# Peptides against a protein of PDB entry 4Y8H: the designs that were tried, part 13

Target 1, 196 residues: chain A of PDB entry 4Y8H
Amino acid sequence: TSIMAVTFKDGVILGADSRTTTGAYIANRVTDKLTRVHDKIWCCRSGSAADTQAIADIVQYHLELYTSQYGTPSTETAASVFKELCYENKDNLTAGIIVAGYDDKNKGEVYTIPLGGSVHKLPYAIAGSGSTFIYGYCDKNFRENMSKEETVDFIKHSLSQAIKWDGSSGGVIRMVVLTAAGVERLIFYPDEYEQL

## One batch from the design tools (peptide; made by RFdiffusion4, then SolubleMPNN)

Design b2_p30_8_s1 (from b2_p30_8, 28 letters changed)
Fold by OpenDDE base, seed 5:
Structure b2_p30_8_s1 (fold): chain B 196 residues (1-196), chain A 30 residues (1-30)
Amino acid sequence: as target 1 above (196 residues)
Amino acid sequence: MREREEEERRRREEEERRRREEEALASRRL
């Protein structure tokens, strides 16, 4: 897996590859690693597909309950729920999660939740097995307050490099753009990003 | 007798299918 989320001028963009493995084999299944937990709060998932889906489902339920009682949750609130679930289940859980969201007060926010269930707020985050190959690239090329287009290109190039070096990453690149204007889903195919 | 044996066989095949699906889901990594 190669996943990332990047804050930009108008919000946040989540990005992921789509490759899935089953045991020792690469499954030809195109998986959606970008999961909605609230209207403008999403996560990137790495590790166990089942475990991370279960967590995301629980978080979604909690945020729905929260919304009914208190109104729209913050991205920080969502990240806290993820953190608690990941920390409490850390011994039986293989999960790497990036939480990202947009609201009018806080704008785009990114929280990374690595193995062990810590939480870290960052301007951008990368995770998964492919992320190890792109730390240096991302550090050099990330800028604060990029345009949407610049951020899409940054994510596309970053994930392309991660996929190139990580045998556990590949397929399509999916993105979710979260802004005041709404939610937008993007998809990029190998024929486009492999040439980068 | 035969109908009950066929129903038990179908039930076992469905339980085995479910177990394989659960094992495949548990082994799936992102």
Scores: peptide ipSAE 0.368, ipTM 0.747, DockQ to the pose 0.577; fails the geometry check
Fold by OpenDDE base, seed 2:
Structure b2_p30_8_s1 (fold): chain B 196 residues (1-196), chain A 30 residues (1-30)
Amino acid sequence: as target 1 above (196 residues)
Amino acid sequence: MREREEEERRRREEEERRRREEEALASRRL
């Protein structure tokens, strides 16, 4: 897996590859690793597909309940719910999660929840087995307050490099753009990003 | 007798299919 989320001028963009493995084998299955937990709060998932789906489903339920009582949760609140679930289950859970969201007050925010259930607020985050190959690229090329187009290109190039080196990453690149204007889903195919 | 044995065979085949599907889901990594 190669996943990332990047804050930019107008919000946040999540990105992921689509490759899935089963045991030691690459499964011929395209997975959506970008999961909605609220209208403008999403997560990237790595590790156990079943465990991370279960966590995301629980978080979605908690955020729906929260919304009914208190109104729209902040991205920080969503990250806190993820953190508690990941920390409480840390001995049995192999998961890396990036939480990203947009609201009018805080704009785009990114929280990374690595193995062990810690939480870290960052301007951008990368995770999964492919992320190890792109730390240097991301550090060199990330800029604060990029345009939407610059951010899409940054994610596309970053994930392309991760996929190139990580045998556990591949397929399509999916993105979710979260802004004041709404939610937009993007998809990029191998023929386009392999040439970068 | 034959119908019951065929029903028990179908049940075992469905249980085995379900177990394999559950194992495949549990072993899936992102």
Scores: peptide ipSAE 0.362, ipTM 0.743, DockQ to the pose 0.591; fails the geometry check
Fold by OpenDDE base, seed 4:
Structure b2_p30_8_s1 (fold): chain B 196 residues (1-196), chain A 30 residues (1-30)
Amino acid sequence: as target 1 above (196 residues)
Amino acid sequence: MREREEEERRRREEEERRRREEEALASRRL
């Protein structure tokens, strides 16, 4: 897996590859690793598909209950719910999660939740097996307050490089753009990003 | 007799398929 979330001028963009592996290296190109937990709060998932889906489902349920009682949760609230679940289950959980969201008060925010269930607020985060290959690229090329287009290109190039080096990454690149204007889903196919 | 044995065979094949599908789902990594 190669996943990332990047804050930018108008919000946040999540990005992911689509490859899944099973013990006998079955690559599924269709997997969606970008999971909605609230209207403008999403996560990127890496590690166990089952465990990370179960966590995301529980978080979604908690945020629905929260919304019914208190109104729209903050991205920090969502990240806190993920953190508690990941920490409580750390001994049996193989999960790397990036939480990203947009609200009018806080704008785009990114929280990374690595193995062990710590939480870190960052201007951008990368995770998954492919992320190890792109730390240097991301550090060199990330800028605060990029445009949407610059951020899409940054994520596209970053994930393309991660996919190129990581056998556990590939398929399509999916993105979710979260802004005041709403939610937008993007998809980029191998024929486009492999040329980068 | 034959119909019952065929139905038990089909049930075992379906349970084995289901177990393989569940094991494959549990082993999926992102």
Scores: peptide ipSAE 0.365, ipTM 0.745, DockQ to the pose 0.638; fails the geometry check
Fold by OpenDDE base, seed 1:
Structure b2_p30_8_s1 (fold): chain B 196 residues (1-196), chain A 30 residues (1-30)
Amino acid sequence: as target 1 above (196 residues)
Amino acid sequence: MREREEEERRRREEEERRRREEEALASRRL
């Protein structure tokens, strides 16, 4: 897996590859690793598909209950719920989760939740097996307050490089753009991003 | 006798399918 989330001028963009493995084998299944937990709060998932889906489902339920009682949760609140679940289950959980969201007060925010259930707020985060190949590229090329187009290109190039070197990454690149204007889903096929 | 054996065979095939699906799900990594 190669996943990332990047804050930009108008919000946040999440990105992911779609490759799934089963044991030691690449499965011919295209998976959506970008998961909605609230209207403008999403996560990137890496590691166990079952465990990360279970966590995301629990978080979604908690955020729905929260919304009914208190109104729209912040991205920080969502990240806190993820953190607690990941920390409580750390001995049985293989998950790397990036939480990203947009609200009018805080704008785009990114929280990374690595193995062990710590939480870190960052201007951008990368995770998954492919992330190891792109730390240097991302550090060199990330800029604060990029445009939507610059951020899409940054994510596309970053994930393309991760996919190139990580055998556990591939398929399509999916993105989710979270802004004041709403939610937008993007998809890029190998024929486009492999040429980068 | 034959219908019961066929029903037991179908149950075993369904249980084996379910087990394989559960194992595949448990082994699925992102």
Scores: peptide ipSAE 0.369, ipTM 0.747, DockQ to the pose 0.612; fails the geometry check

Design b2_p30_8_s2 (from b2_p30_8, 27 letters changed)
Fold by OpenDDE base, seed 1:
Structure b2_p30_8_s2 (fold): chain B 196 residues (1-196), chain A 30 residues (1-30)
Amino acid sequence: as target 1 above (196 residues)
Amino acid sequence: AAEEAAARAAAEAAAAAAEAAAAAAASQVL
């Protein structure tokens, strides 16, 4: 897996590869690793597909309940619910999660939740097995307050490099753009990003 | 009797396929 979320001028963009491995680490399924937990709060998932889906489903339920009582939750509130679930289940959970969201007050925010259930607020986050290959690239090329187009290009190039070196990453690149204007889903195919 | 045996075999095959699919899904790593 190669996943990332990047804050930019108008909000946040989540990005992921689609490769899934089973048993002897054979890539045999294409998955969507970008999961909605609220209208403008999403997560990137790495590790156990079953564990991370179960956690995301529980968080979605908690945020729906929260919304009915208190109104729209912040991205920080969503990250706190993920953190509690990941920390409480850490001995039986194989999960790496990036939480990202947009609201009018806080704009785009990113929280990374590595294995063990710590939480870190960052301008951008990268995770999964492919992330190890792109730390230097991301550090060099990330800028605060990029345009949407610059941020899409940054994510596309970063994930392309991760996929190139990580045998556990590949397939399509998916993105979710969260802004005041709404939610936009993007998809990029190998024929486009392998040439980068 | 043959239709009931075929329906039972189809139900057992569907249950085994669903269990194998669930086991395969449980072993998926992202």
Scores: peptide ipSAE 0.390, ipTM 0.725, DockQ to the pose 0.518; fails the geometry check
Fold by OpenDDE base, seed 2:
Structure b2_p30_8_s2 (fold): chain B 196 residues (1-196), chain A 30 residues (1-30)
Amino acid sequence: as target 1 above (196 residues)
Amino acid sequence: AAEEAAARAAAEAAAAAAEAAAAAAASQVL
């Protein structure tokens, strides 16, 4: 897996590859690793597909209940729910989560929740097995307050490099753009990003 | 306090749901 979320001028963009591994074998199952937990709060998932799906489903349910009582939750609230789930179950869960969301008050926010259930607010986060190959690239090329287009390109290039070196990453690059304007889904195919 | 209690109740429900999901899923790793 190669996943990331990047804050930018107008919000946040989540990005992921689509490759899934089954046991010791790389299964070319195309998985959507970008999961909605609220209208403008999404997560990137790495680790156990089952564990991370279960966590995301519970967070979604919790945020729906929260919304019915208190209105739209903050991205921080969503990250706190993920954190509690991941921390309390850390001995039984293989989960690496990046939470990202947009609201009018806080704009785009990114929270990374690695194994063990710590939470870290960052201007951008990378995770999964492919992330190890792109720390230096991301650190060099990330800028605060990029445009949407610059951020899409940054994510596309970053994930392309991760996929190139990580055998556990590949398939399509998916993105979700979260802004005041709404939610936009992007997809990039190998023929486009492999040439970067 | 109410958010923390709700997060804890969600975490307990999560353990049960994760265990059930893990039992049903072929070992898919993202």
Scores: peptide ipSAE 0.318, ipTM 0.727, DockQ to the pose 0.380; fails the geometry check
Fold by OpenDDE base, seed 4:
Structure b2_p30_8_s2 (fold): chain B 196 residues (1-196), chain A 30 residues (1-30)
Amino acid sequence: as target 1 above (196 residues)
Amino acid sequence: AAEEAAARAAAEAAAAAAEAAAAAAASQVL
């Protein structure tokens, strides 16, 4: 897996590859690693597909209950719920999660939740097995307050490089753009990103 | 009491959906 979330001028963009491994075989199963937990709060998932889906489903439920009682939750609130679940279940959980969201007060925010259930607020985060190959690329090319187009290109190039080196990453690149204007889903195919 | 029962039923439904999804995805790694 190669996943990332990047804050930009108008919000946040999440990005992921789609490759899924089944046992000892790399299945070319096109999995969606970008999961909605609220209208403008999403997560990137790495590790166990089952474990990370179960966590995301529980978080989605908690945020729906929160919304009914208190109104729209903050991205920080969502990240706290993920953190609690990841920390409480750390001994039985293989999950790396990036939480990202947009609201009018806080704008785009990114929280990374590595193994062990710590939470870190960052201007951008990368995770999964492919992230190890792109730390240096991302550090050199990330800028704060990029345009949407610059941020899409940054994520596309970063994930393309991760996929080139990581056998556990590949397929399509998916993105979710979270802004005041709403939610936008993007998809990029191998024929496009392999040439970068 | 009705809100707590609805929350419990929704938690049970979420747990059942998570268990079904976990069974279907048990060997999948992202």
Scores: peptide ipSAE 0.358, ipTM 0.729, DockQ to the pose 0.371; fails the geometry check
Fold by OpenDDE base, seed 5:
Structure b2_p30_8_s2 (fold): chain B 196 residues (1-196), chain A 30 residues (1-30)
Amino acid sequence: as target 1 above (196 residues)
Amino acid sequence: AAEEAAARAAAEAAAAAAEAAAAAAASQVL
């Protein structure tokens, strides 16, 4: 897996590859690793597909309940729920999660939750097995307050580089753009990103 | 009898597909 979330001028963009492994085999090129937990709060998932889906489902339910009682939760609230679940289950959990969201008060926010259930607020985050290959690229090329187009290009190039080196990453690149205007899903195919 | 047999076969096929999907999901790594 190669996953990212990047804050930009108008919000946040999540990005992921689509490759899934089953034991020693590459099973699926179409897996969606970008999961909605609220209208403008999403996560990127790495590690166990089952474990990370179960966590995301619990968080989604918690945020729906929260919304019914208190109104729209913050991205920080969502990240806190993910953190508690990941921390309390750390001994039996194989999950790496990036939480990202947009609201009018806080704008685009990114929280990374690595193995062990710590939480870190960052301007951008990378995770998964492919992330190890792109730390230097991302550090060199990330800028604060990029345009949507610049941020899409940054994520596309970063994930393309991760996919080139990580056998556990590949397929399509999916993105979710979260802004005041709404939610937009993007998809990029190998024929485009492999030439980068 | 034929409709009950078809409904039973469809239920068994759906259960087998759900079990296979659950087993596949349990072994998937992202």
Scores: peptide ipSAE 0.394, ipTM 0.728, DockQ to the pose 0.497; fails the geometry check

Design b2_p30_8_s3 (from b2_p30_8, 26 letters changed)
Fold by OpenDDE base, seed 4:
Structure b2_p30_8_s3 (fold): chain B 196 residues (1-196), chain A 30 residues (1-30)
Amino acid sequence: as target 1 above (196 residues)
Amino acid sequence: SAAEAAAAAAAAAEAAAAAAAAAAAASQVL
């Protein structure tokens, strides 16, 4: 897996590869690693597909309940729910989560939740097995307050490099753009990103 | 508030035990 979320001028963009591994076999199963937990709060998932899906389903339920009582939750609230679930179950979960969201007060925010259930607020985050290959690229090329187009290109190039070196990453690159204007889903195919 | 997040989190611990049971069925790694 190669996943990332990047804050930019108008919000946040999440990005992921789609490769799924089953046992010792790289299944070319196209998985959606970008999961909605609220209208403008999403997560990137790495580790166990089942564990991370169950966590995301629980968070989605809690945020729906929160919304019915208190209105739209903040991205920080969503990250706190993920953190508690990941921390309390750390001995039984293989989950690496990036939480990202947009609201009018806080704009685009990113929270990374590695194994062990710590939470870290960052301008951008990278995770999964492919992230190890792109730390230097991301550090060199990330800028605060990029345009949407610059941020899409940054994620596309970063994930292309991660996929190139990580045997556990590949397939399509998916993105989710979260802004005041709404939610936009993007997809990029191998023939496009392999030439970057 | 941090207190409202904490009250939601206590109910979440019981739901997370259901996550471990679902994990045993799926050999898929992301």
Scores: peptide ipSAE 0.347, ipTM 0.744, DockQ to the pose 0.347; fails the geometry check
Fold by OpenDDE base, seed 3:
Structure b2_p30_8_s3 (fold): chain B 196 residues (1-196), chain A 30 residues (1-30)
Amino acid sequence: as target 1 above (196 residues)
Amino acid sequence: SAAEAAAAAAAAAEAAAAAAAAAAAASQVL
């Protein structure tokens, strides 16, 4: 897996590859690693597909209950729910999660939740097995307050490099753009990113 | 209320769909 989320001028963009491994084999199964937990709060998933899905489902349920009682939750509230679940179950979970969201007050925010269930607020985050190959690229090329187009290009190039080196990453690149205007889903195919 | 019951039914339907998808993903690593 190669996943990332990047804050930019107008919000946040999540990005992921789609490759899934089953047992000892790289399955040609295309998975959506970008999961909605609220209208403008999403996560990137790494590790066990079952564990990370179960966590995201529980978070979605808690945020729906929260919304019914208190109105729209903040991205920080969502990250706190993810953190508690990941920390309480750390001995039985193989989960790496990036939480990202947009609201009018806080704008785009990113929270990374690595193995062990710590939480870190960052301007951008990278995770999964492919992330190890792109730390230097991301550090060199990330800028604060990029445009939407610059941020899409940054994520596309970063994930292309991760996929090139990580045998556990590949398939399509998916993105989710979260802004005041709403939610937008993007997809890029191998022919569009392998030449970068 | 009817609104709370509808919200609970929607949440239960999403949780059931999620549980089915999690079962299908049990041997998958991302």
Scores: peptide ipSAE 0.375, ipTM 0.750, DockQ to the pose 0.348; fails the geometry check
Fold by OpenDDE base, seed 2:
Structure b2_p30_8_s3 (fold): chain B 196 residues (1-196), chain A 30 residues (1-30)
Amino acid sequence: as target 1 above (196 residues)
Amino acid sequence: SAAEAAAAAAAAAEAAAAAAAAAAAASQVL
């Protein structure tokens, strides 16, 4: 897996590869690793597909319940729910989560929840097995307050590089753009990003 | 209350859906 979320001028963009493994084998199964937990709060998932699905479903429920009582939750609230679930179950979970969301007050926010259930607010986050290959690239090329187009390009290049080196990453690159304007889903195919 | 019963039923339905999704994703790694 190669996943990331990047804050930019107008919000946040989540990005993921689609490759899934089954046991010791790389399955050419296309999975959506970008999961909605609220209208403008999404997560990137790495690790156990089962564990990260269960966590995301519980968080979605909690945020729906929260919304019915208190109105739209903050991205920080969503990250706190993820953190609690990941920390309480850390001995039985293999989950790496990036939470990203947009609201009018806080704009785009990114929270990374690595193995062990800590939470870290960052201007951008990368995770999964492919992330190890792109730390230096991301650190060099990330800028605060990029345009949407610059941020899409940054994520596309970053994930392309991760996929080139990580056998556990590949397939399509998916993105979710979260802004005041709404939610936009993007998809990029191998023939396009492999040339980068 | 009826609201608590509805919330509990919603929670149970969602937990069942999550369990079914988790079972379908068994042995898959992202």
Scores: peptide ipSAE 0.371, ipTM 0.746, DockQ to the pose 0.388; fails the geometry check
Fold by OpenDDE base, seed 1:
Structure b2_p30_8_s3 (fold): chain B 196 residues (1-196), chain A 30 residues (1-30)
Amino acid sequence: as target 1 above (196 residues)
Amino acid sequence: SAAEAAAAAAAAAEAAAAAAAAAAAASQVL
């Protein structure tokens, strides 16, 4: 897996590859690793597909319940719910999660939740097996307050490099753009990113 | 209320979808 989320001028963009492997190191499925937990709060998932799906579903339920009582939750609130679930169950979970969201008050925010259930607020985050290959690229090329187009290009190039070196990453690059204007899904195919 | 019943039905449908997704994701690694 190669996943990332990047804050930019108008909000946040999540990005992911689509490759799924089994314990035999075989790519067996194309998956969507970008999961909605609220209208403008999403997550990127790495590790166990089952564990991370179960966590995301529990968070979605908690955020719906929260919304009914208190109104729209912040991205920080969503990250806190993920953190509690990941930390309390750390001995039984293989989960690496990036939480990203947009609201009018806080704009785009990113929270990374690595194995062990710590939480870290960052201007951008990368995770999964492919992330190890792109730390230096991302550090060099990330800028705060990029345009949408600059941010899409940054994510596309970053994930392309991760996929090139990580045998556990590949397929399509998916993105989710979260802004005041709404939610937009993007997809890029191998022919569009392998030559980057 | 009808709203509470709809919320409970939505939560039940989501939990069922979650269980099905978790079962389908068994032994898969992202």
Scores: peptide ipSAE 0.366, ipTM 0.741, DockQ to the pose 0.371; fails the geometry check

Design b2_p30_8_s4 (from b2_p30_8, 28 letters changed)
Fold by OpenDDE base, seed 2:
Structure b2_p30_8_s4 (fold): chain B 196 residues (1-196), chain A 30 residues (1-30)
Amino acid sequence: as target 1 above (196 residues)
Amino acid sequence: EEAARAARAAAEAAAAAAAAAAAAAAAQVL
């Protein structure tokens, strides 16, 4: 898996590859690793597909309940719910999650929740097995307050490099753009990103 | 505290359900 979320001028973009592994085999199963937990709060998932789905479903339910009582939750609230679930179950869960969201007050925010259930707020986060290959690329090329287009290109290039080196990453690159304007889903196919 | 206990109980029940679902299929890893 190669996943990332990047804050930019107008919000946040989540990005993921689509490759899934099954046991010791690379199953060529296309998975959507970008999961909605609220209208403008999404997560990137790595680790156990089952564990991370269950966590995301619980968070979604909790945020729906929260919304019914208190209105739209903050991205920090969502990250706190993820953190609690991941920390309290850390001995039984294999989950690496990036939470990203947009609201009018806080703009785009990114929270990384690695194995063990710590939470870290960052301008951008990378995770999954492919992330190990792109730390240096991301550090050199990330800029604060990029345009949407610059951020899409940054994510596309970053994930392309991760996929190139990580056998556990590949397929399509998916993105979710979260801004004041709404939610936009992007998809990039191998024929486009492999040439980068 | 009560919301945290309810979230823990829901997390434990869902972890148990996830563990039961994970036992039936070759572990998919992202």
Scores: peptide ipSAE 0.321, ipTM 0.727, DockQ to the pose 0.409; fails the geometry check
Fold by OpenDDE base, seed 3:
Structure b2_p30_8_s4 (fold): chain B 196 residues (1-196), chain A 30 residues (1-30)
Amino acid sequence: as target 1 above (196 residues)
Amino acid sequence: EEAARAARAAAEAAAAAAAAAAAAAAAQVL
């Protein structure tokens, strides 16, 4: 897996590859690793597909209940629920999560939750097996307050490089753009990103 | 605290559901 989320001028963009593995074998299954937990709060998933889906389903349920009682939750509230689930079950879960969201008060926010259930607020985050190959690239090329187009290009190039080196990453690149204007889903195919 | 208690009960249910799903198919890894 190669996943990332990047804050930019108008909000946040999440990005992921689509490859899944089954033990030592590359499964020819295209998976969506970008999961909605609220209208403008999403997560990137790495590790166990089953564990990370179960965690996301529970967070979604809690945020729906929260919304019915108190109104729209903040991205920080969503990250706190993910953190508690991942930390309390760290001995039984293989989960790496990036939480990202947009609201009018806080704008685009990113929270990373690695194995062990710590939480870190960052201007951008990368995770999964492919992230190890792109730390230096991302650190050199990330800028604060990029345009939407610059941020899409940064994520596309970063994930393309991760896929080139990580045998556990590949397929399509998916993105989710979260702004005041709404939610937009993007998809990029191998024939486009392999040439970068 | 109430969100935390609901999150713990839900986390135990998630761990049980995840363990059952992982046992039913060779574990898909992202």
Scores: peptide ipSAE 0.326, ipTM 0.731, DockQ to the pose 0.389; fails the geometry check
Fold by OpenDDE base, seed 4:
Structure b2_p30_8_s4 (fold): chain B 196 residues (1-196), chain A 30 residues (1-30)
Amino acid sequence: as target 1 above (196 residues)
Amino acid sequence: EEAARAARAAAEAAAAAAAAAAAAAAAQVL
């Protein structure tokens, strides 16, 4: 897996590869690793598909209950719920989560939740097995307050490089753009990103 | 405190449901 979320001028973009592995075999199953937990709060998932789905489903339910009582939750509130679940169950979970969201007050925010259930607020985050190959690329090329187009290109190039080196990453690149204007889903195919 | 207990009971029940769903899907790694 190669996943990332990047804050930019108008919000946040989440990005993921689609490759799923099953035991010793690369299953070319096109998995969606970008999961909605609220209208403008999403997560990137790495590790166990089952564990990370269950966590995301619980968070979604908690945020729906929160919304019914208190209105729209902050991205920080969502990250706190993920953190509690990941920390309390750390001995039984293989989950690496990036939480990203947009609201009018806080704009685009990114929270990374590595194994063990710590939480870190960052301008951008990368995770999964492919992330190890792109730390140096992302550090050199990330800029604060990029345009949407610059941020899409940064994520596309970063994930392309991760996929190139990580046998556990590949397929399509998916993105989710979260802004004041709404939610936009993007998809990029191998023939486009392999040439970068 | 009651919300934290309800969240803990929901987390335990969902970890058990995840363990049961994982017995059928357990080999998928992202």
Scores: peptide ipSAE 0.333, ipTM 0.726, DockQ to the pose 0.387; fails the geometry check
Fold by OpenDDE base, seed 1:
Structure b2_p30_8_s4 (fold): chain B 196 residues (1-196), chain A 30 residues (1-30)
Amino acid sequence: as target 1 above (196 residues)
Amino acid sequence: EEAARAARAAAEAAAAAAAAAAAAAAAQVL
């Protein structure tokens, strides 16, 4: 897996590859690793597909209940629910999660939650097995307050490099753009990003 | 505290789901 989320001028963009492995680490399925937990709060998933789906389903239900009582949750509130689930079950879960969201008050926010159930607020985050290959690229090329187009290009190039070196990453690149204007889904195919 | 209690009940459900997932010899990994 190669996943990332990047804050930019008008919000946040999540990105993921689609490769899924089973047994002897054979890529045999295409999966959507970008999961909605609220209208403008999404997550990137790495590790166990079942564990990370179960966590996301619980968070989605919790945020729906929260919304009925208190109104729209912040991205920080969503990250706190993920953190509690991941921390309390850390000995039994294989889950790496990036939480990203947009609201009018806080704008785009990114929280990374590694296997230990710690939470870190960052201007951008990368995770999964492919992330190890792109730390240097991301550090060099990330800028605060990029345009939508610059941020899409940054994620596309970053994930292309991760996929090139990580045998556990590949397939399509999916993105979710979260802004005041709404939610937009993007998809890029191998024939396009392998040339980068 | 109430959010922490709701998160703990949710955490027990996640642990049960994780245990069921670990039993699958063909567990999908992302």
Scores: peptide ipSAE 0.323, ipTM 0.724, DockQ to the pose 0.375; fails the geometry check

